# Designs tried in a protein design run: peptides against a protein of PDB entry 3VA4. Part 26

Target 1, 107 residues: chain A of PDB entry 3VA4
Amino acid sequence: EPIGQLRLFSGTHGPERDFPLYLGKNVVGRSPDCSVALPFPSISKQHAVIEISAWNKAPILQDCGSLNGTQIVKPPRVLPPGVSHRLRDQELILFADFPCQYHRLDV

## One batch from the design tools (peptide; aimed at target 1 S42 L67)

Design b2_p17_7 (made by RFdiffusion4)
Pose (drawn by RFdiffusion4):
Structure b2_p17_7 (pose): chain A 107 residues (1-107), chain P 17 residues (1-17)
Amino acid sequence: as target 1 above (107 residues)
Amino acid sequence: DVPATSDPSAQVARLLS
């Protein structure tokens, strides 16, 4: 069962798309092989990873050296490549120009 | 990879409202 959700907000690309997040590595990228496939040109083929050790542990987000970056929306931050960031419930993230929101599920 | 050509600031501002 999914233990988290990544909501890609509605935009030019159409209505919101929700992606389940599971225990283990959840790769965000453009490649259709990615656990979270955001098939937009400005997304890197392997853009970021969300690693989840348990349903009761905060996911770790890392940028994988993406071209257009990964940012935390609030407080505003750029995530340097390879630096771990613990995700909070409801935290807004940008992958390139695409805003998303992480939600922890229950349980 | 392809560089971004859009600015999400307006959308982000709406989300933070």

Design b2_p17_7_s1 (made by RFdiffusion4, then SolubleMPNN; from b2_p17_7, 5 letters changed)
Fold by OpenDDE base, seed 3:
Parts: sequence; C-alpha cells; structure tokens
Structure b2_p17_7_s1 (fold): chain B 107 residues (1-107), chain A 17 residues (1-17)
Amino acid sequence: as target 1 above (107 residues)
Amino acid sequence: DVPTTTDPSALIAELLS
C-alpha cells in the first residue's frame, strides 16, 4: 500500500502522472527499473531517491549526483548531492527541468 | 549515456509566481 505520492505535472512530455511511493527507497530516474521512472533525456539514470522509513515520518529526499540536479522550489535551492532533505507535504520539487509535487496519502 | 543539460531557472520563476 502506498504511503505517499509523487505527481509529475503535465507538460510537453504529456499528461500528469502520479507515482505511488512506498516504504523504503523510491528511486527517481530515467532508468525503467526506477520506482519513479522519468524517461526523459535530462533525467539521470539514477537521479534522486525518496526514502520513507515510516508512514508517520517525513520522507527524505536526496540527489544522487545527478547531472542537472534536484531543486526545492520554495524556497528555491539546489540540493547538494547526498544531503538529506525532509519532504514537506505538498512540497514542490524539480528533477532537472521537470516539476513534481509530493503529497502524503491517507493510510 | 549522459543526460542532456538543461536550465530550469525560468521554470522556477514560473512556479514561484
């Protein structure tokens, strides 16, 4: 059962997509075996990871040394590779040039 | 392979507006 959701906003790539997030490591990347597969040329094969340790604990986002980076929108900042960022509900995230939003699901 | 480089600065501005 998913604990969270990562929404990829609609754009030139196509319509909105919602990715379920589960306990453990949810890898974001261009590789098709990623939990959150973003098959776009600006995304690194293993771009970032969202780790959820418990349903009642904020997920941790880390950039995996991606080429085009991972950014938090509010306030704007690039996440240094490997540095933990606690995701807030409704957090807006850029993976390269793809805007996404995390939200916690009711479980 | 290597990802294509991008500049999301304009996108950030749009999302903040």
Scores: peptide ipSAE 0.407, ipTM 0.910, DockQ to the pose 0.563
OpenDDE base, seeds 1, 2, 4, 5: peptide ipSAE 0.401, 0.397, 0.397, 0.379; ipTM 0.906, 0.906, 0.906, 0.902

Design b2_p17_7_s2 (made by RFdiffusion4, then SolubleMPNN; from b2_p17_7 with A4T Q11L V12I R14E)
Fold by OpenDDE base, seed 3:
Structure b2_p17_7_s2 (fold): chain B 107 residues (1-107), chain A 17 residues (1-17)
Amino acid sequence: as target 1 above (107 residues)
Amino acid sequence: DVPTTSDPSALIAELLS
């Protein structure tokens, strides 16, 4: 059962999409085998990773050395590659130029 | 292949407004 959710906002790419997040590593990237597959040219094949160690612990987001980066919106900052960022519920994230929002699920 | 370059500056501004 999913522990969290990553919502990709609607845009020119199409409608809103919700990706379930599970315990372990949830890879975000353009590769189709990624847990969060974002099939867009500005996204790196393996762009970032959201690691969830427990249902009651904040997930950790790390950029995987992507070309166009991973940013937190509030406050705005680029995540250095490989540096752990503890995700807050409702956190707004940019993977390259694609805005997403992390949601903790009630499980 | 290699990703296409992008600039999310405008998007950041929109999300902060």
Scores: peptide ipSAE 0.422, ipTM 0.915, DockQ to the pose 0.563
OpenDDE base, seeds 1, 2, 4, 5: peptide ipSAE 0.407, 0.405, 0.404, 0.405; ipTM 0.910, 0.912, 0.910, 0.910

Design b2_p17_7_s3 (made by RFdiffusion4, then SolubleMPNN; from b2_p17_7, 5 letters changed)
Fold by OpenDDE base, seed 3:
Structure b2_p17_7_s3 (fold): chain B 107 residues (1-107), chain A 17 residues (1-17)
Amino acid sequence: as target 1 above (107 residues)
Amino acid sequence: DVPTTTDPSALVAELLA
């Protein structure tokens, strides 16, 4: 069962999509084998990682040295590569130019 | 391959509005 969820908002690319997040490392990237596969040209093959160490702990987001970056929307800031960012429930994230939202699931 | 470069500045502003 998933511990969290990453929602990719609808846009020119298509409809909204929800990706389940599990314990461990959930890789976000263009590669099809990523936990959160975002098959778009602006996304790096291995763009970022969301690591969940426990169901009751906030996930950690890290940019993996992506070309177009990973940003937190509020307050706006670009995440330096490899620097840990604790995700808050309902947090808005930009992977390159794709807006997403992290949701903590009730488990 | 290498990703295509983009500029999400306008999108950030939109999301903040």
Scores: peptide ipSAE 0.474, ipTM 0.924, DockQ to the pose 0.525
OpenDDE base, seeds 1, 2, 4, 5: peptide ipSAE 0.466, 0.465, 0.459, 0.450; ipTM 0.922, 0.922, 0.920, 0.920

Design b2_p17_7_s4 (made by RFdiffusion4, then SolubleMPNN; from b2_p17_7, 5 letters changed)
Fold by OpenDDE base, seed 3:
Structure b2_p17_7_s4 (fold): chain B 107 residues (1-107), chain A 17 residues (1-17)
Amino acid sequence: as target 1 above (107 residues)
Amino acid sequence: DVPTTTDPSELVAELLS
């Protein structure tokens, strides 16, 4: 059962898409093996990871040394590779040039 | 392969507004 959700906003790439997030590591990347597969040229094969340790704990986002980076929109900042960022509900995230939003699910 | 480079600076600005 999913604990969170990552929404990829609609854009030139296509319509909005929602990705379920589960306990453990949810890898974001261009590789089709990723939990959150973003098959776009600007996304690294292993771009970032969202780790959820428990349903009642904030997920941790880490950039995996991606080429085009991972950014938090508010306040705006690029996440250094490997540095843990605690995700807030409704957080806006940029994986390269793809805007996404994390939101917690009620389970 | 290597990802294509991008510049999301303006996108960030749009999302902030």
Scores: peptide ipSAE 0.486, ipTM 0.925, DockQ to the pose 0.555
OpenDDE base, seeds 1, 2, 4, 5: peptide ipSAE 0.477, 0.473, 0.470, 0.456; ipTM 0.922, 0.922, 0.922, 0.919

Design b2_p17_8 (made by RFdiffusion4)
Pose (drawn by RFdiffusion4):
Structure b2_p17_8 (pose): chain A 107 residues (1-107), chain P 17 residues (1-17)
Amino acid sequence: as target 1 above (107 residues)
Amino acid sequence: SHLTELLEQLTATLSSL
């Protein structure tokens, strides 16, 4: 069962898309093989990873050296490549120019 | 890899025009 959700907000690309997040590595990228496939040209083929150790542990987000970056929206931050960031429930993240929101699920 | 991704973005922009 999914233990988290990545919401890609609606935009030029159409209505919101929701992606389940599971225990283990959840790769965000453009490749259709990615756990979270965002098939847009500005997204890197392997863009970021959301690692989840348990349903009761905060996911760790890291940028994988993406071209157009990964940012935390509030407080505004750029995530340097390879630096771990613990995701908070409802935290807004940008992958390139695509805003998303992480939600923890229950349980 | 980044250069390839940049070219792919340019190609997608041009196709949208």

Design b2_p17_8_s1 (made by RFdiffusion4, then SolubleMPNN; from b2_p17_8, 13 letters changed)
Fold by OpenDDE base, seed 1:
Structure b2_p17_8_s1 (fold): chain B 107 residues (1-107), chain A 17 residues (1-17)
Amino acid sequence: as target 1 above (107 residues)
Amino acid sequence: AHEEERAELEAARKALE
């Protein structure tokens, strides 16, 4: 069962989508093989990774050297490639220009 | 739905552009 969820807010790209996040590496990217597949040209094939090591630990987000970057909203910050960012519950994230939100699931 | 979060995201995106 999923440990968390990544919400892609609705927009010009389409309706809202929710992606389950599991223990281990959840790759965010344009490639259909990604756990969080965002099939948009501005998203890198392998854009970022959300790694969850345990149900009771905050996930780690890393940008994978994406072309258009990964950003945290509060406070606003562009994540340097490969630098670990501990996700907070309800964290608002931009993958390129695509607005997302992470939240923990009750498991 | 999620209007407040969306607004925050939009504001942040604008600030980072």
Scores: peptide ipSAE 0.230, ipTM 0.805, DockQ to the pose 0.035
OpenDDE base, seeds 2, 3, 4, 5: peptide ipSAE 0.213, 0.193, 0.216, 0.219; ipTM 0.798, 0.786, 0.797, 0.801

Design b2_p17_8_s2 (made by RFdiffusion4, then SolubleMPNN; from b2_p17_8, 12 letters changed)
Fold by OpenDDE base, seed 4:
Structure b2_p17_8_s2 (fold): chain B 107 residues (1-107), chain A 17 residues (1-17)
Amino acid sequence: as target 1 above (107 residues)
Amino acid sequence: EHEEELEEIERAKEELE
């Protein structure tokens, strides 16, 4: 069962999409093999990773050296490659120019 | 839907530019 959810807001790219997040590494990227597959040119094949451990259900977000970056919305800042960021419930994130929101599931 | 969140994101984008 999923531990969390990543929502891709609707936009010019298409309708809203929700991606389940599980224990372990949830890769965000353009490649279809990614847990969070964002098939858009501006997204790197392996853009970022959201890792959730059994002992700490709070997800850790890291940019994987993406071309167009990963940004935290509040407070606004670019997430440098490899820097760990603990996701808060309802947190807003930008992968390249695509707005997403993390949601913790009550499980 | 999600207008408030999107507005917050847009403000953040402008600040980061």
Scores: peptide ipSAE 0.488, ipTM 0.893, DockQ to the pose 0.034
OpenDDE base, seeds 1, 2, 3, 5: peptide ipSAE 0.374, 0.259, 0.333, 0.304; ipTM 0.863, 0.831, 0.855, 0.847

Design b2_p17_8_s3 (made by RFdiffusion4, then SolubleMPNN; from b2_p17_8, 11 letters changed)
Fold by OpenDDE base, seed 3:
Structure b2_p17_8_s3 (fold): chain B 107 residues (1-107), chain A 17 residues (1-17)
Amino acid sequence: as target 1 above (107 residues)
Amino acid sequence: SHEEELEELLEYLEELE
């Protein structure tokens, strides 16, 4: 049972895509082995990780030293590699230049 | 809608530029 969801907004790449997030580490990256596979050249093979420790705790987002970075939109912030950022529900995230949104699932 | 949310996001990003 997924605990959260990462939405990739529609764009030039195609339609909106929703990725389920589970307990543990959900890797975001270009590699097809990633939990959140974003098969785009500007995305690093292992770009970032969303770690969910419990259903009632805010997930932790970390950039994995990606080439094009991970950013929070509101308020604007570039995430330093390896630094933990607690995700708020409905948080807007840029992986490279791809806008995404995290939301918690009510289970 | 999700489309409206995206439009608002894009507008916000444009304002930051």
Scores: peptide ipSAE 0.122, ipTM 0.702, DockQ to the pose 0.032
OpenDDE base, seeds 1, 2, 4, 5: peptide ipSAE 0.116, 0.049, 0.066, 0.118; ipTM 0.697, 0.635, 0.648, 0.701

Design b2_p17_8_s4 (made by RFdiffusion4, then SolubleMPNN; from b2_p17_8, 13 letters changed)
Fold by OpenDDE base, seed 2:
Order: sequence, then C-alpha cells, then structure tokens
Structure b2_p17_8_s4 (fold): chain B 107 residues (1-107), chain A 17 residues (1-17)
Amino acid sequence: as target 1 above (107 residues)
Amino acid sequence: EHAAEREELEAARAAAE
C-alpha cells in the first residue's frame, strides 16, 4: 500500500527507522501525530511535508518554515520554506541534522 | 544496515563542509 519510504539512518539517536509514505501529505515533524514522527528537539513540530499525488509522479518535498531547516545533500542545498522540491529516488535529505533517504517502492 | 548509503551521505556531507 505505501508508495514510498523515508529511511532515517541510524545514529546517536538510535537505530535505523523506516517510515512508509502514502498518497497525500506525509508530514515530517516532532509531533507524534506526524506520518514521519521524528521525536527530537531540533525537529519542528511540523517540520516538512512530502506530498505524493500519484504513484507515477515524483513526490514533492516542502519545508514548512522549520527552525533548523531541510536540506538536500547532493548537491548540497537548503530548501527555502514553502518551495516545492521534486524528490528524486534515493535522494538524501537532512531534516535539521537528521539524515534520511527517500526511495520509491515497487508498486 | 545500509552502510553504502550512509557512507555516501557522510562523504557528501564532508565534501559540502
């Protein structure tokens, strides 16, 4: 059923975690109600959103005006708040200082 | 787990700094 996945790499915070991504808006944030719940102080309650409109379309990532930002790793880029970024498969993302990777699932 | 991707991430971060 999930169309994509967001992987949080292991680190000082703990082990690796995988979050399924579905059609619609997948909110990334510190709030436990978020689809991608990252319960860390440096993550904003509603930090970013990954919107998936269709299985055959690249998801759109937007920073929601987070305190510590959202960045693409390669090439390095800080995402301006509210600006749509089309995610590439296997894209590496930093939410604040937490490294993640998006990948499409075979659906 | 996923050592290759993590290494890629670390390399990219190092290069960006």
Scores: peptide ipSAE 0.160, ipTM 0.757, DockQ to the pose 0.031
OpenDDE base, seeds 1, 3, 4, 5: peptide ipSAE 0.149, 0.137, 0.143, 0.148; ipTM 0.752, 0.740, 0.749, 0.749

## One batch from the design tools (peptide; aimed at target 1 P41)

Design b2_p18_3 (made by RFdiffusion4)
Pose (drawn by RFdiffusion4):
Structure b2_p18_3 (pose): chain A 107 residues (1-107), chain P 18 residues (1-18)
Amino acid sequence: as target 1 above (107 residues)
Amino acid sequence: LDHLDDLLDDLDMLLDDL
């Protein structure tokens, strides 16, 4: 069962798309093989990873050296490549120019 | 502006491949 959710907000690309997040590595990228496939040209083929060790542990987000970056929306931050960031419930993240929101599920 | 956007998308894909 999914233990988290990545919401890609509605936009030019159409209505909101929701992606389940599971225990283990959840790769965010353009490749259809990615756990979270965002099939938009500005997204890197392997853009970021959301690693989840347990349903009761904060996911760790890292940028994988993406071209157009990964940012935390509030507080505003750029995530340097390879630096771990613990995701908080409801935290807004940008992958390139695409805003998303992480939600922890229950349980 | 649509043509510029398509060009920039193509450029992003090219650069990501490098």

Design b2_p18_3_s1 (made by RFdiffusion4, then SolubleMPNN; from b2_p18_3, 16 letters changed)
Fold by OpenDDE base, seed 3:
Structure b2_p18_3_s1 (fold): chain B 107 residues (1-107), chain A 18 residues (1-18)
Amino acid sequence: as target 1 above (107 residues)
Amino acid sequence: MEEERRREEEELLRLDAE
């Protein structure tokens, strides 16, 4: 069962989409076999990773050296590649220019 | 939706400002 969710907000690309997040590594990328597949040209094939080590611990987000970057919206900052960032519930993230939101599921 | 995203961002900004 999923223990987290990544929401891709609606936009020019189409409607809102929700991606389940599981224990372990959830890769965000353009490749269709990614856990969070974002099939958009500005997204790197392997763009970022959300790693969840336990249901009661904050996930860790890392940019994987993406071309167009990974940003936290609040407070605004670009994540350096490979640097761990603890995700807070409801945190807003930009993968390239695609706004997403992490949500911890109550399971 | 885009409006939802905007509202959520605004809420986060407001909460942090309190």
Scores: peptide ipSAE 0.026, ipTM 0.539, DockQ to the pose 0.027
OpenDDE base, seeds 1, 2, 4, 5: peptide ipSAE 0.020, 0.024, 0.025, 0.023; ipTM 0.544, 0.526, 0.538, 0.556; seed 1 fails the geometry check

Design b2_p18_3_s2 (made by RFdiffusion4, then SolubleMPNN; from b2_p18_3, 14 letters changed)
Fold by OpenDDE base, seed 3:
Structure b2_p18_3_s2 (fold): chain B 107 residues (1-107), chain A 18 residues (1-18)
Amino acid sequence: as target 1 above (107 residues)
Amino acid sequence: SAAERLAREALAEALDAL
């Protein structure tokens, strides 16, 4: 069962996409092998990682040295590569210029 | 999607505050 979800908001690229997040490392990137595959040129092959260590713990987001960066929207913060950010429920995230939202699933 | 609308509104407000 997925522990969380990452929503990619609808936009010029198409409709909303929802990606399940599981225990362990959920890689966000352009590579089709990524758990959260965002097949867009501005996304790095391995852009970021969302690591979930336990169902009752907040996920950790880290930028993987992406070209176009990872940002928290509110409050605004650019994430330095490799620095751990604990995700809050309903956190709004920019991967490059793509807005996403993390939320915990009730399972 | 009602859920997305609410989330998008939150996003818009957050982006506007930048």
Scores: peptide ipSAE 0.385, ipTM 0.855, DockQ to the pose 0.033
OpenDDE base, seeds 1, 2, 4, 5: peptide ipSAE 0.371, 0.379, 0.380, 0.106; ipTM 0.852, 0.852, 0.855, 0.634

Design b2_p18_3_s3 (made by RFdiffusion4, then SolubleMPNN; from b2_p18_3, 14 letters changed)
Fold by OpenDDE base, seed 4:
Parts: C-alpha cells; sequence; structure tokens
Structure b2_p18_3_s3 (fold): chain B 107 residues (1-107), chain A 18 residues (1-18)
C-alpha cells in the first residue's frame, strides 16, 4: 500500500492527478515508466526522485540534474542536483513549472 | 472537495509570496 501521495495540481495541462508513493525510489519524470509520470516537455525524462525508507517514512527528494529544476515553494529553495531534501507533510514542490504537493498517508 | 480547494488556495498564496 502507498505510504505517501504526490498531487499534481490542476492546470493548463488538465485536471489534478494523484500519484501513490511507495517504499523505495519513486522517480519523477517524463518517461512513462516513472512512478510519477509527468508527460510534459519541460520535465526531464528522469527529473527527480522521491525515496522512502522503511525506517524513515519521510521522503527524501533529490533533483536528478533536471533541465528546468526542482524547487521547494515554502520556504523558497532551488534544489541543487543530488542534494537530499527531506519532505514535510503537505510540502509544495515545483518540478519545472508544475506545482505539486506531497501528502503523508495514514496507513 | 473542500480540502482540495483549501490546498489550491494555499498554493496560490505561497506562489504569490515568491
Amino acid sequence: as target 1 above (107 residues)
Amino acid sequence: EEEERRREEELLLELDAL
């Protein structure tokens, strides 16, 4: 069962989409085989990774050297490639220009 | 869905603060 959720807010691309997050690496990217598949040109094929460990259910977000970057909205922070960022519940993230929100699920 | 609406409002506020 999913431990978390990544919500892609609605926009010009279409309606809101929710992606379940599981233990291990949840790759965010344009490639269709990504756990969080964002099929948009401004998203890199492998854009970022959200890694969840069994012993630490708070996800670690890393940008994978994406072209258009990964940012935390509040407080504002551009994530350098490969630098770990521990996600907080309900944290807002920009993958390129696509706003998303992480939600910790009660399992 | 009220919660989703609230989250969207939160997003808008935080984006405006950037």
Scores: peptide ipSAE 0.211, ipTM 0.744, DockQ to the pose 0.033
OpenDDE base, seeds 1, 2, 3, 5: peptide ipSAE 0.199, 0.186, 0.121, 0.177; ipTM 0.730, 0.723, 0.661, 0.710

Design b2_p18_4 (made by RFdiffusion4)
Pose (drawn by RFdiffusion4):
Order: C-alpha cells, then sequence, then structure tokens
Structure b2_p18_4 (pose): chain A 107 residues (1-107), chain P 18 residues (1-18)
C-alpha cells in the first residue's frame, strides 16, 4: 500500500495528478519508467528521488543533478544536488517549474 | 493562496517556454 502521496497541482498541463509513494526509492523524472513520471520537457529524465525507509519515518528527498533544479517552496530553498532533505507533511516542492505537495498517509 | 500563486507562476513559465 502507498505510504505517501505526491500531488502535482493543476496547471497548464490539466487537472491535478496524484502519485503514490511507496517504501524504498521513488524516482521523480520524465522517463515513463520513473516511480513518479512527470512527462514534461523541463523535468529531468532522472530528476529527484524520494526515499522512504518506513511508514513512520520522514521521506528523504534528493535532487539528482537535475537541469532545472529542485526547490523547497516554504521556507524558500534550492536543494543542492545530492543533499538530503527530510520531507514534512504538506511540504510544497518545485521540480523545475512544476509545484507539488507531499502528503504522508496513514499507516 | 500560495497554491494558486504557484500554479500561476507555472503557467507563466510554460508560456515563456513555448
Amino acid sequence: as target 1 above (107 residues)
Amino acid sequence: SLVETLQAEQASAEALRL
């Protein structure tokens, strides 16, 4: 069962898309092989990874050296490539120009 | 709201890209 959710907000691309997040590596990228496939040209083929060790542990987000970056929206931050960031419930993240929100599920 | 602002900013970036 999914233990988290990545919400890609509605935009030019159409209504909101929701992606389940599971234990282990959840790769965010443009490739259809990615666990979270955001099929937009500005997203890197392997853009970021969300790693979840347990349902009761904070996911770790890392940028994989993406072209257009990964940012935390609030507080505003750029995530340097390869630096771990613990995700908080409801945290807003940008992958390139695409805003998303992480939600922890229950349980 | 902050979500609406982010959506507007995404739409602006997509327009510039096109």

Design b2_p18_4_s1 (made by RFdiffusion4, then SolubleMPNN; from b2_p18_4, 12 letters changed)
Fold by OpenDDE base, seed 5:
Structure b2_p18_4_s1 (fold): chain B 107 residues (1-107), chain A 18 residues (1-18)
Amino acid sequence: as target 1 above (107 residues)
Amino acid sequence: SLEEELIEQHRRAVAAAA
């Protein structure tokens, strides 16, 4: 069962999409085999990773050295590659220029 | 909502910088 969810907000690219997040590493990237597949040219093939160690523990987000970066919206913060960022529930994230939101599921 | 506005503000900022 999914432990969390990453929502890609609607935009010029198309409608909103929701991606389930599971225990372990959830790769965000343009490659279709990514857990969170964002098939957009500005997204790196393997852009970032959301690692969930336990259902009751905040996930860790890391940028994987992406071309166009990973940023936290509020408060604004650019994530240096490979540096762990503990995700808060309802965290707003930019992968390149694509706004997303993480939220924890009740499990 | 505030969330929606923040998202839109960021979209505008990204667009302006592109």
Scores: peptide ipSAE 0.085, ipTM 0.656, DockQ to the pose 0.276
OpenDDE base, seeds 1, 2, 3, 4: peptide ipSAE 0.068, 0.071, 0.074, 0.079; ipTM 0.633, 0.640, 0.638, 0.655

Design b2_p18_4_s2 (made by RFdiffusion4, then SolubleMPNN; from b2_p18_4, 10 letters changed)
Fold by OpenDDE base, seed 5:
Structure b2_p18_4_s2 (fold): chain B 107 residues (1-107), chain A 18 residues (1-18)
Amino acid sequence: as target 1 above (107 residues)
Amino acid sequence: SLEEELMRQHAAAIAARE
C-alpha cells in the first residue's frame, strides 16, 4: 500500500527508522499525529510535507516554515518555505539536522 | 549499516558547509 518510504538514518538520537509514505499529504514533524513523526525538539511540530499525487509521479516536498529548515543534500539546497521541490528517488534530505532519505517503492 | 553510516556522514559533511 505505501508508495514510498522515508528513512531516518541512525545517529545520536537512536537507530534507523523507516516511515511509509502514502498517496496524499505526508506531514513530517515533531507532533505524534504526523505521518512521519520525528519526536525531536529541533523538528517543528509540522515541519514539512511530502505530497504524493500518484504512484508514477515524483513526490513534492515543501517546508512548512520550520524553525530549523529543510535542506536537500545533493546538490545542496535550502528549501524556502512553501516552495515545491520535486523529490528524486534516493534523495537525501535534512530536516533540521536529521539526515533522511526518500526512496520510491515498487508497487 | 555501513551504507547508512556513510550516508549520514556525507549528509553531515555537506550540512557543515552551509
Scores: peptide ipSAE 0.155, ipTM 0.720, DockQ to the pose 0.135
OpenDDE base, seeds 1, 2, 3, 4: peptide ipSAE 0.105, 0.143, 0.099, 0.157; ipTM 0.690, 0.709, 0.687, 0.718; seed 4 fails the geometry check

Design b2_p18_4_s3 (made by RFdiffusion4, then SolubleMPNN; from b2_p18_4, 11 letters changed)
Fold by OpenDDE base, seed 2:
Structure b2_p18_4_s3 (fold): chain B 107 residues (1-107), chain A 18 residues (1-18)
Amino acid sequence: as target 1 above (107 residues)
Amino acid sequence: SLEEELIEAHRRAVARRA
């Protein structure tokens, strides 16, 4: 069962979408092989990764050297490639220009 | 607000886009 969820807010691209996150590496990218597939041209084929080691540990977000970047909204921070960011519950993230929100599931 | 934060972050993202 999923440990977390990544919500893609609605926008010009379409309606809101929710992606389940599981233990291990959850790749975010344009490639259809990604667990969090965002089929948009501004998203890199392999844009970022959310790694969850355990249900009781905060996930780690890393940008994979994406073209248009990954940033944390509050406090503002652009993630350099490969730099680990520990996700907080309800964390707001921008993958390129697509706003998302991570939340831990109560399991 | 949440909306304002997202809008501002979006602006920053667009500005940096190649």
Scores: peptide ipSAE 0.269, ipTM 0.813, DockQ to the pose 0.260
OpenDDE base, seeds 1, 3, 4, 5: peptide ipSAE 0.219, 0.234, 0.242, 0.247; ipTM 0.757, 0.792, 0.798, 0.803

Design b2_p18_4_s4 (made by RFdiffusion4, then SolubleMPNN; from b2_p18_4, 9 letters changed)
Fold by OpenDDE base, seed 1:
Structure b2_p18_4_s4 (fold): chain B 107 residues (1-107), chain A 18 residues (1-18)
Amino acid sequence: as target 1 above (107 residues)
Amino acid sequence: SLVAALQEAHAAAVAARA
């Protein structure tokens, strides 16, 4: 049962894609085995992780020391590697140069 | 707009990482 969703907005790379997020660690990265696979050269193999615990459904986002970084759009903030950021519903995130949006599912 | 916000964020992020 997906608890959340990460939307990759459409762009020059292609159409919009929605990735389901589950309890546990949802790895965002270029590697094909990532839960959120973003097969783009500017994305690190293991770029970031979105962890959702059973204690609360609010995801925690952490950059994994990616080359091109992870940033929150509003308020603007570059996430230092390993620093926990609690995602808010509808939060806009930049993984490298790719805009994404977290959406909490009503479950 | 969303596009404007994203562009501003991109610029800020690039500057921060420079």
Scores: peptide ipSAE 0.083, ipTM 0.676, DockQ to the pose 0.136
OpenDDE base, seeds 2, 3, 4, 5: peptide ipSAE 0.060, 0.060, 0.058, 0.058; ipTM 0.663, 0.660, 0.667, 0.644

Design b2_p18_5 (made by RFdiffusion4)
Pose (drawn by RFdiffusion4):
Structure b2_p18_5 (pose): chain A 107 residues (1-107), chain P 18 residues (1-18)
Amino acid sequence: as target 1 above (107 residues)
Amino acid sequence: LTDHLDDLLTELSDLLED
């Protein structure tokens, strides 16, 4: 069962898209093979990874050297490539110009 | 035209990543 959710907010691309997050490596990228496939040209083919060790542990987000970056929306931060960031519930993230929100699920 | 532009942008992004 999914233990988290990545919400891609509605936008020019259409209504909101929700992606389940599972234990292990959840790769965010443009490639259809990615666990979280965001099929938009500005997203890197392997853009970021969300690693989840357990349902009761914070996911770790890392940028994989993406072209257009990964940012934490609030507080505003750029995530340097390869630096781990612990995701908080309801945390807003940008992958390139695409805003998303992480939600922890229950349990 | 939008689909063609998206193809070009995809190709450009792939080239930059390679």

Design b2_p18_5_s1 (made by RFdiffusion4, then SolubleMPNN; from b2_p18_5, 12 letters changed)
Fold by OpenDDE base, seed 4:
Structure b2_p18_5_s1 (fold): chain B 107 residues (1-107), chain A 18 residues (1-18)
Amino acid sequence: as target 1 above (107 residues)
Amino acid sequence: DAAALEEELTRLNLELEE
């Protein structure tokens, strides 16, 4: 079962979507094979990865060298490629210009 | 709401790009 969730907020692209996050690597990208598939031109085929470990379930976000970047909103931070960022519950993330929010599930 | 959030996020994104 999922232990986290990534919410894509509604926008010009369409309605809100929720993506389940599981233990291991959850790839964010334009490719339909991604766990978090964001089929938008500004999203790289493999844009970022959210990795969740079993022992602490704390998700680590890394940009995968995306073209348009990955950013944390509060406090504002552009994530350098390959640099680990530990996500907090309710963390707001920009993949390119798409606003998302991480939610830790109580399981 | 979603619109207010998007506006804030867009503003912040622009600030990050500067």
Scores: peptide ipSAE 0.074, ipTM 0.659, DockQ to the pose 0.051
OpenDDE base, seeds 1, 2, 3, 5: peptide ipSAE 0.064, 0.040, 0.048, 0.059; ipTM 0.643, 0.602, 0.648, 0.668

Design b2_p18_5_s2 (made by RFdiffusion4, then SolubleMPNN; from b2_p18_5, 13 letters changed)
Fold by OpenDDE base, seed 5:
Structure b2_p18_5_s2 (fold): chain B 107 residues (1-107), chain A 18 residues (1-18)
Amino acid sequence: as target 1 above (107 residues)
Amino acid sequence: AAAALEAELTAQNLALEA
């Protein structure tokens, strides 16, 4: 059962998409085998990772050395590659220029 | 509760980024 959710907001690329997040590493990237597959040219094949070590702990977001970066919107933060960022519920994230939102599920 | 958690996460993230 998913512990979290990553929402990709609708935009010029298409409609909104929701991705379940599970315990362990949830890879965000353009590659179709990623847990969170964002099939867009500006997204790196392996762009970032959201790691959930336990149901009662905040997920850790890390950029994987992506070309176009990973950012937190509020407060604004550009994530250096490999630097851990603990996600808050409702956290707004930019993968390249694609706005997403993390949501903690009550499970 | 939510505010406290957010404050704690903010502090943790600031420490990690420093």
Scores: peptide ipSAE 0.290, ipTM 0.815, DockQ to the pose 0.022
OpenDDE base, seeds 1, 2, 3, 4: peptide ipSAE 0.079, 0.025, 0.258, 0.067; ipTM 0.664, 0.571, 0.796, 0.656

